# Ledger of designs, part 19: peptides against a protein of PDB entry 3KDP

Target 1, 230 residues: chain A of PDB entry 3KDP
Amino acid sequence: PFLIFIIANIPLPLGTVTILCIDLGTDMVPAISLAYEQAESDIMKRQPRNPKTDKLVNEQLISMAYGQIGMIQALGGFFTYFVILAENGFLPIHLLGLRVNWDDRWINDVEDSYGQQWTYEQRKIVEFTCHTPFFVTIVVVQWADLVICKTRRNSVFQQGMKNKILIFGLFEETALAAFLSYCPGMGVALRMYPLKPTWWFCAFPYSLLIFVYDEVRKLIIRRRPGGWVE

## One batch from the design tools (peptide; aimed at target 1 C183 P184 L195 K196)

Design b2_p14_4_s2 (made by RFdiffusion4, then SolubleMPNN; from b2_p14_4, 8 letters changed)
Fold by OpenDDE base, seed 5:
Structure b2_p14_4_s2 (fold): chain B 230 residues (1-230), chain A 14 residues (1-14)
Amino acid sequence: as target 1 above (230 residues)
Amino acid sequence: SLLEAILAAILSNL
C-alpha cells in the first residue's frame, strides 16, 4: 500500500492506524493459534532439514509470503479502494498525482472525474471511508491465509478443521474487525468510518483465489516432488 | 506493514 502511495501519488489507501489494527489486533490470535495445529500425516515420511544448508527462511518462503500471497492481498485491498473512490466520482486515472492537492487543507475545490468540487473535509471523509473497507478486505483475505497455513504439503481437506483455537481466532478477528468498523466514535479515534455491509463481500473472490491457488500449489507438490514450487 | 505505517505517519506530518 505505502509503495503505491509514494510512486503513484494517490490518496492514502490504507491508514497507519488501520495497519496497526491488523498487525497488533486482528492477526495476533490467529498467528498464536498455528502453534496448536496438528502435524501433517506424512511428516515422519519427509526427509529432515539439513541445518547447515537449508535455511529456515528461504527464497521459496519469501516468494510465497510476499511475492504471491502478499500481492493478492494488496490487489484485493486496492480493488476495494478504487471501487469506493469511483463510486464517489474519482476514477482510477484521475487519482494519479492527486495526493498533493488531496492532502492540502487550503484547497477546497479539488475536482473529481465529473467536475464536482470537493472540500478538504469531504475528501477526508471519503479517504477514511476507504480505510475501513480496505482493512475489512485484509481480514477476509486473512481467513484464507490462516487456513492455508495449516499445512505445507497436504490439502486442508486432508488436515481438516479440528484446531478449535484457530476457529476461535477466525471468529475473534472478525468480531474485532466489526467492532473497529461500527463502534461509535471510531471515526474520531481511529479515522475508521463505518462501512456498508456489502463491502464485506467484496473481498470474497480474493479469499477464494488465495485458497484455490494454494490448494493447486500443494497438489502440484504432491504429484511432482522436488519441483521449484516446494 | 508496521514499518510502512510508521513511514507513512512520518511523511504525513512533514
Scores: peptide ipSAE 0.066, ipTM 0.787, DockQ to the pose 0.026
OpenDDE base, seeds 1, 2, 3, 4: peptide ipSAE 0.035, 0.063, 0.059, 0.065; ipTM 0.706, 0.789, 0.793, 0.794

Design b2_p14_4_s3 (made by RFdiffusion4, then SolubleMPNN; from b2_p14_4, 11 letters changed)
Fold by OpenDDE base, seed 3:
Structure b2_p14_4_s3 (fold): chain B 230 residues (1-230), chain A 14 residues (1-14)
Amino acid sequence: as target 1 above (230 residues)
Amino acid sequence: SLLEAVLAAIEALL
């Protein structure tokens, strides 16, 4: 989010405090829950990792986490961001380079894509209105991310959803996201304004895409062991 | 408030 904010000079899509709510709030319990996942059926057919040669975090893991899944998650968040700004009169093309004027407190006549002028205060309300739905979008795509992280090779349908701690994590992160989104005072404390319930669904296609993508990847790995996809 | 101070400190670190 912040990289695109700088590179594209768009209004801030996700606040720093909101990022902390993701990193320290919604992600911790789900991540810990993976330690309680049952071993895959083929785990005993794999040689133990050599601690001298094999890194815990390898290039394949980085490529999957940041290069593939993380990009789909980011696209989901930005999709929600652009939808909200478009509903408020700012089309995606108009946002490019707008940051300088958007963040200037002395400019009170920033035009939207329809020629409507926006004061600084109005612009900041719209910006902060984007933060909560972007956050919720990340949580929704993380449901899929957590589920796909249960296994390296087996389908989720083969592994099943037997990890009660993981199921608890999914409920916890969702409940926390709802709390942060709708609790009175969160707009003042965290700049997280309440979102319309319909905005929760904006991320669902991306969550489904992550799930389908990983299941297809795992299917390819199972059918073609030792391929470049592994 | 203490909350505002903590939030401001967090924002300054990020």
Scores: peptide ipSAE 0.014, ipTM 0.397, DockQ to the pose 0.035
OpenDDE base, seeds 1, 2, 4, 5: peptide ipSAE 0.007, 0.007, 0.008, 0.007; ipTM 0.412, 0.375, 0.417, 0.429

Design b2_p14_4_s4 (made by RFdiffusion4, then SolubleMPNN; from b2_p14_4, 12 letters changed)
Fold by OpenDDE base, seed 3:
Structure b2_p14_4_s4 (fold): chain B 230 residues (1-230), chain A 14 residues (1-14)
Amino acid sequence: as target 1 above (230 residues)
Amino acid sequence: DLLEAILAAIEALK
């Protein structure tokens, strides 16, 4: 999000504090929960990794995490961001290069896509209004991400949802997200303004997409062992 | 607990 903020010179999509809430808050328990996942049915058919040659974090994992799943997650967040700004009069094309004027407190006549002028204070309200829905979008897509991380080859339907700690993690991250989004004072403390409940559903298509994408990938791996997709 | 620690850390970074 911050890279796109700099490269495209758009208003800040996700606040720094909000990012910290993701990295330190919502992601910790779910990530730890994966250590308690049951082994896949075929794990004993695989040789142990060579600690000298085989990295724990390999190129395939990086490609999946950052290059594929991470991109879908980012797209989900940005979709929410662009929808909110569009509803407030700022179409996506108008946001490109707008950051300089947007962040200038002395410019109080920034025009939206419809010629409406916005004061600095009004612009910052809209910006901060985007932070919470973007955050919630990330949490929603993380549900799918966590679930798909349960297995490497087996379908989630084959593995099942027996990991109680993982289930707890899903509830914990959701509860924390709700707390940060709706607790009184969070708008002032964290610049996370309360969001309409409808914004929780904005990410659902992307969460579903992640899930379906990974299930299809795993299906291909099972049907064609040793393929480039593995 | 953990939540309190996180919130405190966030406040400290503000």
Scores: peptide ipSAE 0.010, ipTM 0.374, DockQ to the pose 0.042
OpenDDE base, seeds 1, 2, 4, 5: peptide ipSAE 0.009, 0.008, 0.008, 0.008; ipTM 0.388, 0.362, 0.368, 0.360

Design b2_p14_5 (made by RFdiffusion4)
Pose (drawn by RFdiffusion4):
Structure b2_p14_5 (pose): chain A 230 residues (1-230), chain P 14 residues (1-14)
Amino acid sequence: as target 1 above (230 residues)
Amino acid sequence: DIYEDIVDFFNDLF
C-alpha cells in the first residue's frame, strides 16, 4: 500500500498506526501458536541439521512469504479498498491522482465519479474506513495463512487440526479485529470505523486461493520429492 | 438495518 501510494498517487489504503495492529495485535497469538505444533515424521531419524547450509530462514522461504503467498494476500487487500471506494462513489480510476488534492484540507469540493462533492473529514472518514477493512482482509487472509504455515509437507488432511490453541488464535485474531472496529472509540483513537456486513467477506476468495495454492504445492512435492517444486 | 443494529449493540454494550 505505501508502495502504490507513491506509484498511482492514490489515497493511502493502509495506514501506519493501522500496521502496528497486525503483528502487535491480531498476529501475535496465532503465531505463538505454531510453536505448539507436533511433527511430520520421525525427526530423530534424520541426520543433524548443518549450521553452514540449511539455515533457519532462507531463499526457498522468502521466495514464499514475500514472493508468493505474500502477494496473493495483497491482491486481496487492495481489492476491497477498491470496493469500499466504488461502493461509495470513487470508481477506481478516478482515484489515480486524488492524493495530491485529496489529502488537501482546504479543497473541500472534490468530484467523485458522479459529481458529489466531498469535504475533508467527509472523505477521510472513508479513507480510514478504507484502512479498517484492509486491516481485515489482512486478518481474513491470515486464516488461510495460519493454516498452511502449520505444516510444510503434509496436507492439512494428513496432519489435521488437532492444535487446540492455534484454533484459539483464530477466534481471537478475528474477533479482536471486530472489537477494534465496533467499540465506541476505536475510530477516534485508531482510525478504525465500523464496517457493513457485506464488507468482511471481501478477501474470502483470496483466503481460499492462498489456501488451495499451498495445498497443491505440497502435493507435488510428495509426488516428486526431488523435483523442481521442492 | 443490520449495520445499525450491530453499531447500537456495541454502543449499548460499552

Design b2_p14_5_s1 (made by RFdiffusion4, then SolubleMPNN; from b2_p14_5, 8 letters changed)
Fold by OpenDDE base, seed 1:
Structure b2_p14_5_s1 (fold): chain B 230 residues (1-230), chain A 14 residues (1-14)
Amino acid sequence: as target 1 above (230 residues)
Amino acid sequence: DEFEALVAAFLALF
């Protein structure tokens, strides 16, 4: 998100507080829950990792985590961001280079794509209105990310959803996201303004895409062991 | 705003 913020000079799509809420709030319990996941049915058929040759974090894992899943998550967040700004009169093309004027407190006549003028305060309200749905979008795509992380090779349909701690983590992160989004005073305390309930659904296609993508990946791995996708 | 951007940049590395 921040790289696009710099390169495209767009208004800030995700605030520092929302990032901290992701890293410290919504991600911790789900991540810990994976330690309680049942072993894959084929784990004892796999050779032990060679600590001298096999990296814990290899290029394939980096490519999968950052290059594939992370990009889909970022696209989901930006999609939600662009939808909200477009609903408020700022089309994506108009956002390019707008940051300098957007963040200037002395400019109170920034025009949207329809010629409406926006004060600094109004712009900051809409910016912070974007932060909350971006955060919620990340939580929704993290549902899929957490579920796909249950296994390396087996389908989730083969593994099942027997990990009660993981299920609890999914509810906890969702409840926390709802609390941070809708609790009175969060706009002042955390700059997290309430989102329309419909904006929760903006992330669902991307969450489904992550899930389908990983299930297809795992299917390919199962059919072609030792392939470049493993 | 610049400080928030810098902090956001730093946090986005993680």
Scores: peptide ipSAE 0.011, ipTM 0.431, DockQ to the pose 0.026
OpenDDE base, seeds 2, 3, 4, 5: peptide ipSAE 0.000, 0.006, 0.007, 0.006; ipTM 0.386, 0.379, 0.384, 0.427

Design b2_p14_5_s2 (made by RFdiffusion4, then SolubleMPNN; from b2_p14_5, 9 letters changed)
Fold by OpenDDE base, seed 2:
Structure b2_p14_5_s2 (fold): chain B 230 residues (1-230), chain A 14 residues (1-14)
Amino acid sequence: as target 1 above (230 residues)
Amino acid sequence: DEFEKLVQAYLALF
């Protein structure tokens, strides 16, 4: 998100505070919960990693985490961001290069895609209105990400949802996201303005996409062990 | 009305 903010010179899609809420808040318990996941049924049939040749974090893992799943997550966030801005008169194409004027407090006549002029204060309200839905979108796609991280090869349907700590993590991150989004005073304290409940659903297609993608990946791995997809 | 606005906003992205 921040790289696109710089490269495309668009209004800030995700605030620093919201990033901290993800990294230190919603992601902590879910990530820890993975340590309590049951071993896959075939784990004892696999040879141990050779520490001299096999990297713990290899190119395949980086590709999956950042190049595939992470990109889908980012796309979900940006989708929500663009929808909100479009609802407020700013179409995606119009946002390109707009940051300089957007962030200038002395310019009070920035035009949207329909010729409506926006004051600095109005623009900042819209910007901060995007931060919370982007944050919530990340939480929703993290549901799928957490579930797919339960296993490397087995389907989630084969593994099941027996990890009570993981289930607790899903509820905790959701409850925390709701708290940060709707608790009175969060707009002042954290610049997290409340979002309409409908915005929670914007991420669902992307969450489903992540889940389906990984299940297909795992299916391929099970059918073709030792392939490049592993 | 809000759903229609959302749909219109979504359609406006394309």
Scores: peptide ipSAE 0.017, ipTM 0.434, DockQ to the pose 0.035
OpenDDE base, seeds 1, 3, 4, 5: peptide ipSAE 0.000, 0.000, 0.000, 0.000; ipTM 0.310, 0.334, 0.345, 0.352; seed 3 fails the geometry check

Design b2_p14_5_s3 (made by RFdiffusion4, then SolubleMPNN; from b2_p14_5, 8 letters changed)
Fold by OpenDDE base, seed 3:
Structure b2_p14_5_s3 (fold): chain B 230 residues (1-230), chain A 14 residues (1-14)
Amino acid sequence: as target 1 above (230 residues)
Amino acid sequence: DEFEKLVAAFKALF
């Protein structure tokens, strides 16, 4: 989100406080829960990792986490962001390069895509209105990400949902996201304005896409062990 | 500058 904010010079899609709420709030318990996952059925058929040559974080893991899944997550967040701004009169094409004028407190006549003028205060309200739905979108796509991270090769349907700590993590991150989004005073304290409940559903297609994509990937790995996808 | 604060906050996260 922040890279596109800089490169495309668009209004800030996700606030720094909301990023901290993801990294330190919603992701901690889910990440810890993966340590309690049951071993895959084929783990004893795999040779032990060589600690001298085999990195825990390899290029394949980075490619999957940042290059594939992370990009789908980012697309989900940006989709929500662009929909909200479009509903407020700012079409995606009009946002390109708008940051400089958007963030200038002395410019009170920034025009939207329909010629309506927006004061600095009105623009900041719209910007902060985007932060909470973007945050919630990330939490919803992280449900899928957490579930797919349970296994390397086995389908989630083969592994099952027996990890009670992971289930607890899914409820915890959702409850925390709801608390941060709807608790009175969060708009002032965290610049997280309350969102319409309908915004929770904007991420569902992307969450489903992540899940389907990974199940297809795992299916390919099972059918062609030692391939480039592994 | 809010941008500089944001860049600083971003750099502090990584």
Scores: peptide ipSAE 0.007, ipTM 0.434, DockQ to the pose 0.025
OpenDDE base, seeds 1, 2, 4, 5: peptide ipSAE 0.006, 0.006, 0.006, 0.006; ipTM 0.412, 0.398, 0.371, 0.425; seed 4 fails the geometry check

Design b2_p14_5_s4 (made by RFdiffusion4, then SolubleMPNN; from b2_p14_5, 8 letters changed)
Fold by OpenDDE base, seed 4:
Structure b2_p14_5_s4 (fold): chain B 230 residues (1-230), chain A 14 residues (1-14)
Amino acid sequence: as target 1 above (230 residues)
Amino acid sequence: DEFEELVAAFLALF
């Protein structure tokens, strides 16, 4: 999010506090829960990793985590961001380069895509209105991400949802997201304004896409062992 | 503002 904020000079899509809430709040328990996941049914049929040549984190894992899944997550967040800004009169193309004027408190006549002038306060309200839905979008796509991380090769349907700590993590991150989104005072304390419940559904297509993508990937791995997809 | 930008940049890596 911030990389695009800098490169494209767009209004801040996700606040620093919201990112900290993701990294330290919503992601911690789910990540820890994976340590308690049951081994895949075929794990003992696989050759052991060569500790001298095979890294625990290889290029393929990095490519999948950051290049594929992370990209889909980012697209989900940015989709939500662009939709909210578009609904407020700022089309995506108009946001390019707008950051400097957007963040200037002395400019109170920033025009949207329709020629409507926006005061600094009005702009900050709409900016902070984007932060919470972006955050929630990340949490919703993390549901799929966490579930797909349960296995490397087997389908989630083969592995099942027996990890109670993982299930707890899913509820915890969701409850925390709801708390941060709707608790009175979060707008002042965290710059997280309440979102309409309908915004939770904006991430669902991306969450489904992550899940389907990974299940297809795993299906290919099972059908073609030793392929570049592994 | 620069510090917030730096923090935001760091956080954007995630």
Scores: peptide ipSAE 0.015, ipTM 0.498, DockQ to the pose 0.025
OpenDDE base, seeds 1, 2, 3, 5: peptide ipSAE 0.007, 0.000, 0.015, 0.013; ipTM 0.462, 0.308, 0.491, 0.481

Design b2_p14_6 (made by RFdiffusion4)
Pose (drawn by RFdiffusion4):
Structure b2_p14_6 (pose): chain A 230 residues (1-230), chain P 14 residues (1-14)
Amino acid sequence: as target 1 above (230 residues)
Amino acid sequence: SEILENIEKAVEES
């Protein structure tokens, strides 16, 4: 978001104070939760790891959290900022520029895509209304994430969901977001504004895509263990 | 109750 905020001079979809709600808020518990994960094989049947090669974090991993499942998480994140604004007037393209004027506290008279003229706090209360649910489609996608960052070889149907804590992380993570958006206060404290029902289910095809994509990966590997995918 | 009122408002506006 902060990247395109420079590219398409677009209204900032995801705010800063909004970000320290992901890893400090919703994400903390769900992550702590993997540490409680049983194995995938007789680990005490493999040679010991090798401090020089096969590191903790590596090419093949960053190529995943950043190069892959990372992007698909954003395509879902933006897609609803694109919905929050068009369902409220600003049909996408009439956005490719606004910022310069948009962020102006004096230009209280700005054309949308119909003619309607918005003040400052009038449209910002939508910009923050844009954060508030980017901050969700992010938590919504992290369901499909917290469930495939669960295993690295086994289908979720081979390993199942016996992690009676990771599941809690879900219920928490999600509900925490709702509370962070409906309590009389989170708006005037965090730029968090209540959401309309239709609004939550945005990232859903995307969460489910992240899900399906990861499952198919593991399959391939288990069918071709030396092959390219692994 | 105040949270439910906000949810009801949001439902009505939806």

Design b2_p14_6_s1 (made by RFdiffusion4, then SolubleMPNN; from b2_p14_6, 11 letters changed)
Fold by OpenDDE base, seed 4:
Order: sequence, then C-alpha cells, then structure tokens
Structure b2_p14_6_s1 (fold): chain B 230 residues (1-230), chain A 14 residues (1-14)
Amino acid sequence: as target 1 above (230 residues)
Amino acid sequence: DAVEAILELAKELA
C-alpha cells in the first residue's frame, strides 16, 4: 500500500497506525496459532528436509507469500479503497498524482471527478474513512490466508479445523478489528473512522479467491507431485 | 494488554 502511495502519488490508502494494528494486533495470535497446527496426514511420507540445500524460507515460499497471496491481499484492500473514494466522488484515474494537493492543508479547493471542491478537513475525513475499511479488508482476507496456511499439501477439508488455538485466533482478530473499527474515540485516537457493516463484505470475494486459489494449487500438487507449483 | 499497548502506541503516533 505504501509503495503504491509513493509510486502513483495517490492519497494514503492505509495509515501507519493501521499497519501497526495489523502487524502487532490482528496477525500476532493467528501466526502463533500455526505453531500448534496438527501435522498433515502425509507428513511421514515426505522425505526429511536437507538442511544443506533446503532453506526454511526459499524463493518459492517468498513468491507464494509476497508475490501471490500478498498481492491478492493488496488488491483486495485497494479495491475497497477505490470503491470508497469513488462513492465520495473520486474516481481511480483522478487519484493519480493527487497526493501532493491532497496532503496540502493550504489547498481547500481540490476538485473531485465531478467538479466538487473539497476542503483539507473534508479530504482527511474521506482518507481516514478509507483506512478502517482497508484494515477490515485485510483482516477478512487474512481469514483465508490463515486457513490456507494450515497445510502445505493437503486440502483444508482433509485437514479439518481441529486447531482450537487457530479458531480462537480467528475470533480474536475479528473481535479486535470490530473493536478498533467501532469503539468510540477510535476516530480521534487512531484516525480509524467507523465503517458501515456492509464494508465487511467487500473483501469476501478476495478472501474466497485466495481460498480457491490455494485449494486448486494444493490439488495440483497432490495430483502432480514434483511439479513447479510445490 | 496487547490492545492497550497498541492503543497507547497509536496515541503517541497520532
């Protein structure tokens, strides 16, 4: 999100505080919960990792985490961001290069795509209105991400949802997201303005996409062992 | 406790 903010010069889609809430708040318990996941049923059929050649973090894992899943997550967040701004009169094309004027407190007549003028305060309200839905979008997408991380090869349907700590983590991150989104004073304290409950559903297609993508990937791995998809 | 810590940090960064 921040890279696109710099490259495209768009209004900031995700605030620093919001990023910290994701990294330190919503992701911590779910990530720890994966350490308690039950071993896959086929783990004993796999050869042991060669510690000299097989890294814990390899190019395939980086590609999967950042290049594929991470990009889908980012797309989900940006989709929510662009929808909110479009509903407020700022079409995606109009946002390109707008950052400089958007962040200038002395410019109080920034025009939207329809010629409506926006004061600095009004623009910041809209920006901060985007931060919360972007955050919630990431949390909803993280549901799918966490679930797909339960296994490397087996389907989630084969593995099941037996990890109680993981289930607790899903509820915890959701409850935290709801708290940060709707608790009185969060708009002032965190610059996270409350969102309409309907915005929680905006990320669902992307969450489903991640889930389906990974299940298809795992299916291919199971059917074609030794493929490049592993 | 973690939520409170995040909220405190957020207040400092806001």
Scores: peptide ipSAE 0.015, ipTM 0.375, DockQ to the pose 0.042
OpenDDE base, seeds 1, 2, 3, 5: peptide ipSAE 0.015, 0.008, 0.012, 0.011; ipTM 0.374, 0.353, 0.455, 0.447

Design b2_p14_6_s2 (made by RFdiffusion4, then SolubleMPNN; from b2_p14_6, 11 letters changed)
Fold by OpenDDE base, seed 3:
Structure b2_p14_6_s2 (fold): chain B 230 residues (1-230), chain A 14 residues (1-14)
Amino acid sequence: as target 1 above (230 residues)
Amino acid sequence: SAVAQALALALAEA
């Protein structure tokens, strides 16, 4: 998200505080819960990892985490961001290069795509209105990400949802997201304005996409062992 | 992630 903010010079899609809420809040318990996941049914059929040659983090893991899943998460967040800004009169093309004028406190006549002028205060309200739905979008997509991370090769349907700590993590991150989104004072404290309940559903297609994508990937790996997809 | 984002913010403000 932040790379696109720099490259495209668009208004800040996700605030630093909201990023910290993701990294320290919503991701913490889910990440810890993975340590309690049961071994896959085929784990004893695999050779032990060679600690001298086999890295814990390999190119395949980096490609999956950052290149595939992370990109789909970013797309989901940016979709929500662009929809909100478009509903407020700022079309995606108009946002390119707008950051400099958007963040200038002395410019109170920034025009939207329809010629409406926006004061600095009004622009910041719209920006902070984007932060909360973007954050919630990431949390909803993280549901799928956490579930797919339960296994390397087996389907989630084969592994099952037996990890109670992981289930607790899903509820915890959702409850935390709701708290940060709707608790009074969060607009001042975290620059997170309350969102309409409908924005929670905006990420569902992307969450489903991640889940389906990973299940298909795992299915291919099971049918064609030793392929480049593994 | 947070460090990378903080660094990116610092570079954007510079």
Scores: peptide ipSAE 0.035, ipTM 0.656, DockQ to the pose 0.023
OpenDDE base, seeds 1, 2, 4, 5: peptide ipSAE 0.032, 0.029, 0.028, 0.030; ipTM 0.682, 0.661, 0.669, 0.614

Design b2_p14_6_s3 (made by RFdiffusion4, then SolubleMPNN; from b2_p14_6, 11 letters changed)
Fold by OpenDDE base, seed 1:
Structure b2_p14_6_s3 (fold): chain B 230 residues (1-230), chain A 14 residues (1-14)
Amino acid sequence: as target 1 above (230 residues)
Amino acid sequence: DAVAKILEQARAEA
């Protein structure tokens, strides 16, 4: 998200506070919850890994986690961002190169795609309005990410949702998202303005996409052990 | 509606 912000010179889609909330508030508890996940049904039947040759986290897993899933997550966030800005008169193509004027307090006549002029304050409200649903999008996508991370090879349906700590983490993450989105004063304190409840559902297609993608991946791994997808 | 109200308020203050 930040790279696109810099390269495309668009208004900031995700604020610093939001990033901190993701990194410290939403990612930590779920990550800890995974440490308490029960072993896969077949994991103890495997030989111990060789610490010299067998990395716990291989390049393929890194590529999947940070490349593919991360890209889908970012796309989901940006989709929400562009939709909100488009609803407020700023089409995606119009946002390119707009950051310099957008962030200038002395320019109070920035035009949207329809010729409507926006003051600095109005622009910042719209920007901060994007931060919240971007954050919520990340949270919703993280639901799928956490669920798929329960297992490496087995389907989620095979492993089940037995980890109460993981479930608690999902609720905590959701509760935090709701708190930051709807608690009075969050707009001033954290620059996270309230969003319509319908925006929670905007991320669901991407969450489902990640879930389906990983289930298909795991299915391929189960059917073709040692394939490039593992 | 909340966002619309915020934007409306911002427009009124501008």
Scores: peptide ipSAE 0.015, ipTM 0.563, DockQ to the pose 0.086
OpenDDE base, seeds 2, 3, 4, 5: peptide ipSAE 0.013, 0.000, 0.007, 0.005; ipTM 0.507, 0.226, 0.395, 0.392; seed 3 fails the geometry check

Design b2_p14_6_s4 (made by RFdiffusion4, then SolubleMPNN; from b2_p14_6, 7 letters changed)
Fold by OpenDDE base, seed 4:
Formats: sequence, C-alpha cells, structure tokens
Structure b2_p14_6_s4 (fold): chain B 230 residues (1-230), chain A 14 residues (1-14)
Amino acid sequence: as target 1 above (230 residues)
Amino acid sequence: SEVEEILKKALEEA
C-alpha cells in the first residue's frame, strides 16, 4: 500500500496507526503461522528426501504465497479506497499525481473529477474517512483468505495449529477493527471517522472475487497438475 | 498525537 502511495502519488489510503496495526497485527499472524507450520511440517513431513532443497523450495513457496495474499489484500483495500473517493467525486485517474496538491494546506481549491473545489479540511475529512474502511476491508479480505486456506486440501492436515493461530489472529484483528471504528475518542485521536455500515459491505464483493479466483485456481491445478498456475 | 508523530516520522523514513 505504501509503495503504491509513493509510486502513484495518490492521497494516503491508510493512516499511520492503521498501517502499523496492519504491519504488526496482520503480518505477525502469518509469520507466527509460518513458524508453526514449519514446526508442524517438520513433524508431518516424511523425512524430506533432500532436507536442504525441500526447505528452500518450501520457504520460496510460502514467501510467494504470502506475497500474493498480501498483494490481493492490498488490492482489496485500494478498491474500497477508490470506491469511497469516487463516491466523493474523485475518480481513480484523477487521483494520480494529486498527493502534492492534496497534502498542501495552502491549496484550498483542489478540483475533483467533476470540477468541485475542495478545501484542505474537506480533503482531509475524505482522506480520513478512507482510512477505517481500508483497514476494515483488509480484515474482511483476511477472513476470506482464512476460509480459502481452510478449504485447501494439501493444507488441511498442516493447518491444525495454524488454524488456531489464524482464528486467534482473526479475532484480534476484528476486535481491533471494531475498537478503532467505534471508539469515540479514536475518531479524533486517530483521524478515523466513523464507519458507515455500508462500507463493511464494500469488501464483500472483493472477498467473493478472491474466493472465486482461488476456487478457479484450485480447479485448474486439479485439472492440470504441474501447470504454471501453481 | 505523540504516537502519531512518531509513526509519521517512521513512515517518512520508510
């Protein structure tokens, strides 16, 4: 998310605290799950025929899988971000390169895609309105990812301890999302404006798309074992 | 506010 913010020069999609909550909360759970999956895989793996190559391949596969999941989560968050900004008059194409003018306090006439002028205060209200829904979208997408992981045949036996840690992480992320979204002091302190219930539902179509994509991927892998889709 | 400033600095450095 931060790399896209820098490369595209778009308004900041996530608040700093929200980014920390994602980096510490959402990345720790996968990291812990990987550590336990390695421990369980070391127990469940038939002695790797070649311990060095199988460990390297597994670490690469895990890194690729988590890298892909992280990119999909980021795409879900950005989808919600672009929907909110589009609803407020800022189309995605118009946001490209807008960051410099967006963050300038002295520019009070930034035009949206429809020619409406936005003051700095109005722009920051819209930006801060995006932070909470972006975070909530990531949490909802993570729910879908957890469900997808549970449905993977090859991982079902390896998912014993991983499932408990993932479920705990899911509850922690959900509790954190609820706390950040509904705590009255957090709106002012964290610049997270109250989340309309409708924004929780904006993540569901994307979660469904991820679910459908993963099911299609699984079907292709089942039909063509050893294909490039693996 | 202090945590937010620390985090902003951390993001600027990242």
Scores: peptide ipSAE 0.007, ipTM 0.302, DockQ to the pose 0.031
OpenDDE base, seeds 1, 2, 3, 5: peptide ipSAE 0.006, 0.000, 0.000, 0.000; ipTM 0.305, 0.293, 0.260, 0.306; seed 3 fails the geometry check

Design b2_p14_7 (made by RFdiffusion4)
Pose (drawn by RFdiffusion4):
Structure b2_p14_7 (pose): chain A 230 residues (1-230), chain P 14 residues (1-14)
Amino acid sequence: as target 1 above (230 residues)
Amino acid sequence: FFTQFFENIEDSFS
């Protein structure tokens, strides 16, 4: 988001104070939760790992959290900023520029895509209404994430969901977000504004895409263990 | 607090 905020001079979809709600808020518990994960094989049947090669974090990993499942998480994140604004007037394209004027605290008279003229606090209360649910489609996608960052070889139906804590992380992560958006306060404290029902289910095809994509990966590997995918 | 909280939810359904 902060990247395109420079590219398409677009209204900032995801705010800063909004980010220290992901890893400090919703994300903490769900992540702590993997540490409680049983194995996928007789680990004490493999040679010991090798400090020089096969590192903790590596090419093949970053190529995943950043190059892959990372992007698909955003395509879902933007897609609802694109919805929050058009369902409120600003049909996408009439956005490719606004910022310069948009962020102006004096230009209280700015055309949308119909003619309606918005003040400052009037449209910002939509910009922050834009954060509030980017901050969701992010938590929503992290469901499909927290469930495939669970295993690295086994289908979720081969390993199952016996992690009676990771599941808690879900219920928490999600509900925490709702509370962070409906309590009389989170708006005037965090630029968190209540959301309309239709609003939450945005990232859903995307969460389910992340999900399906990862499942198919593991399959391939288990069918071709030396092959390219692995 | 709870009244306002549940009014916000109702507004979301309106």

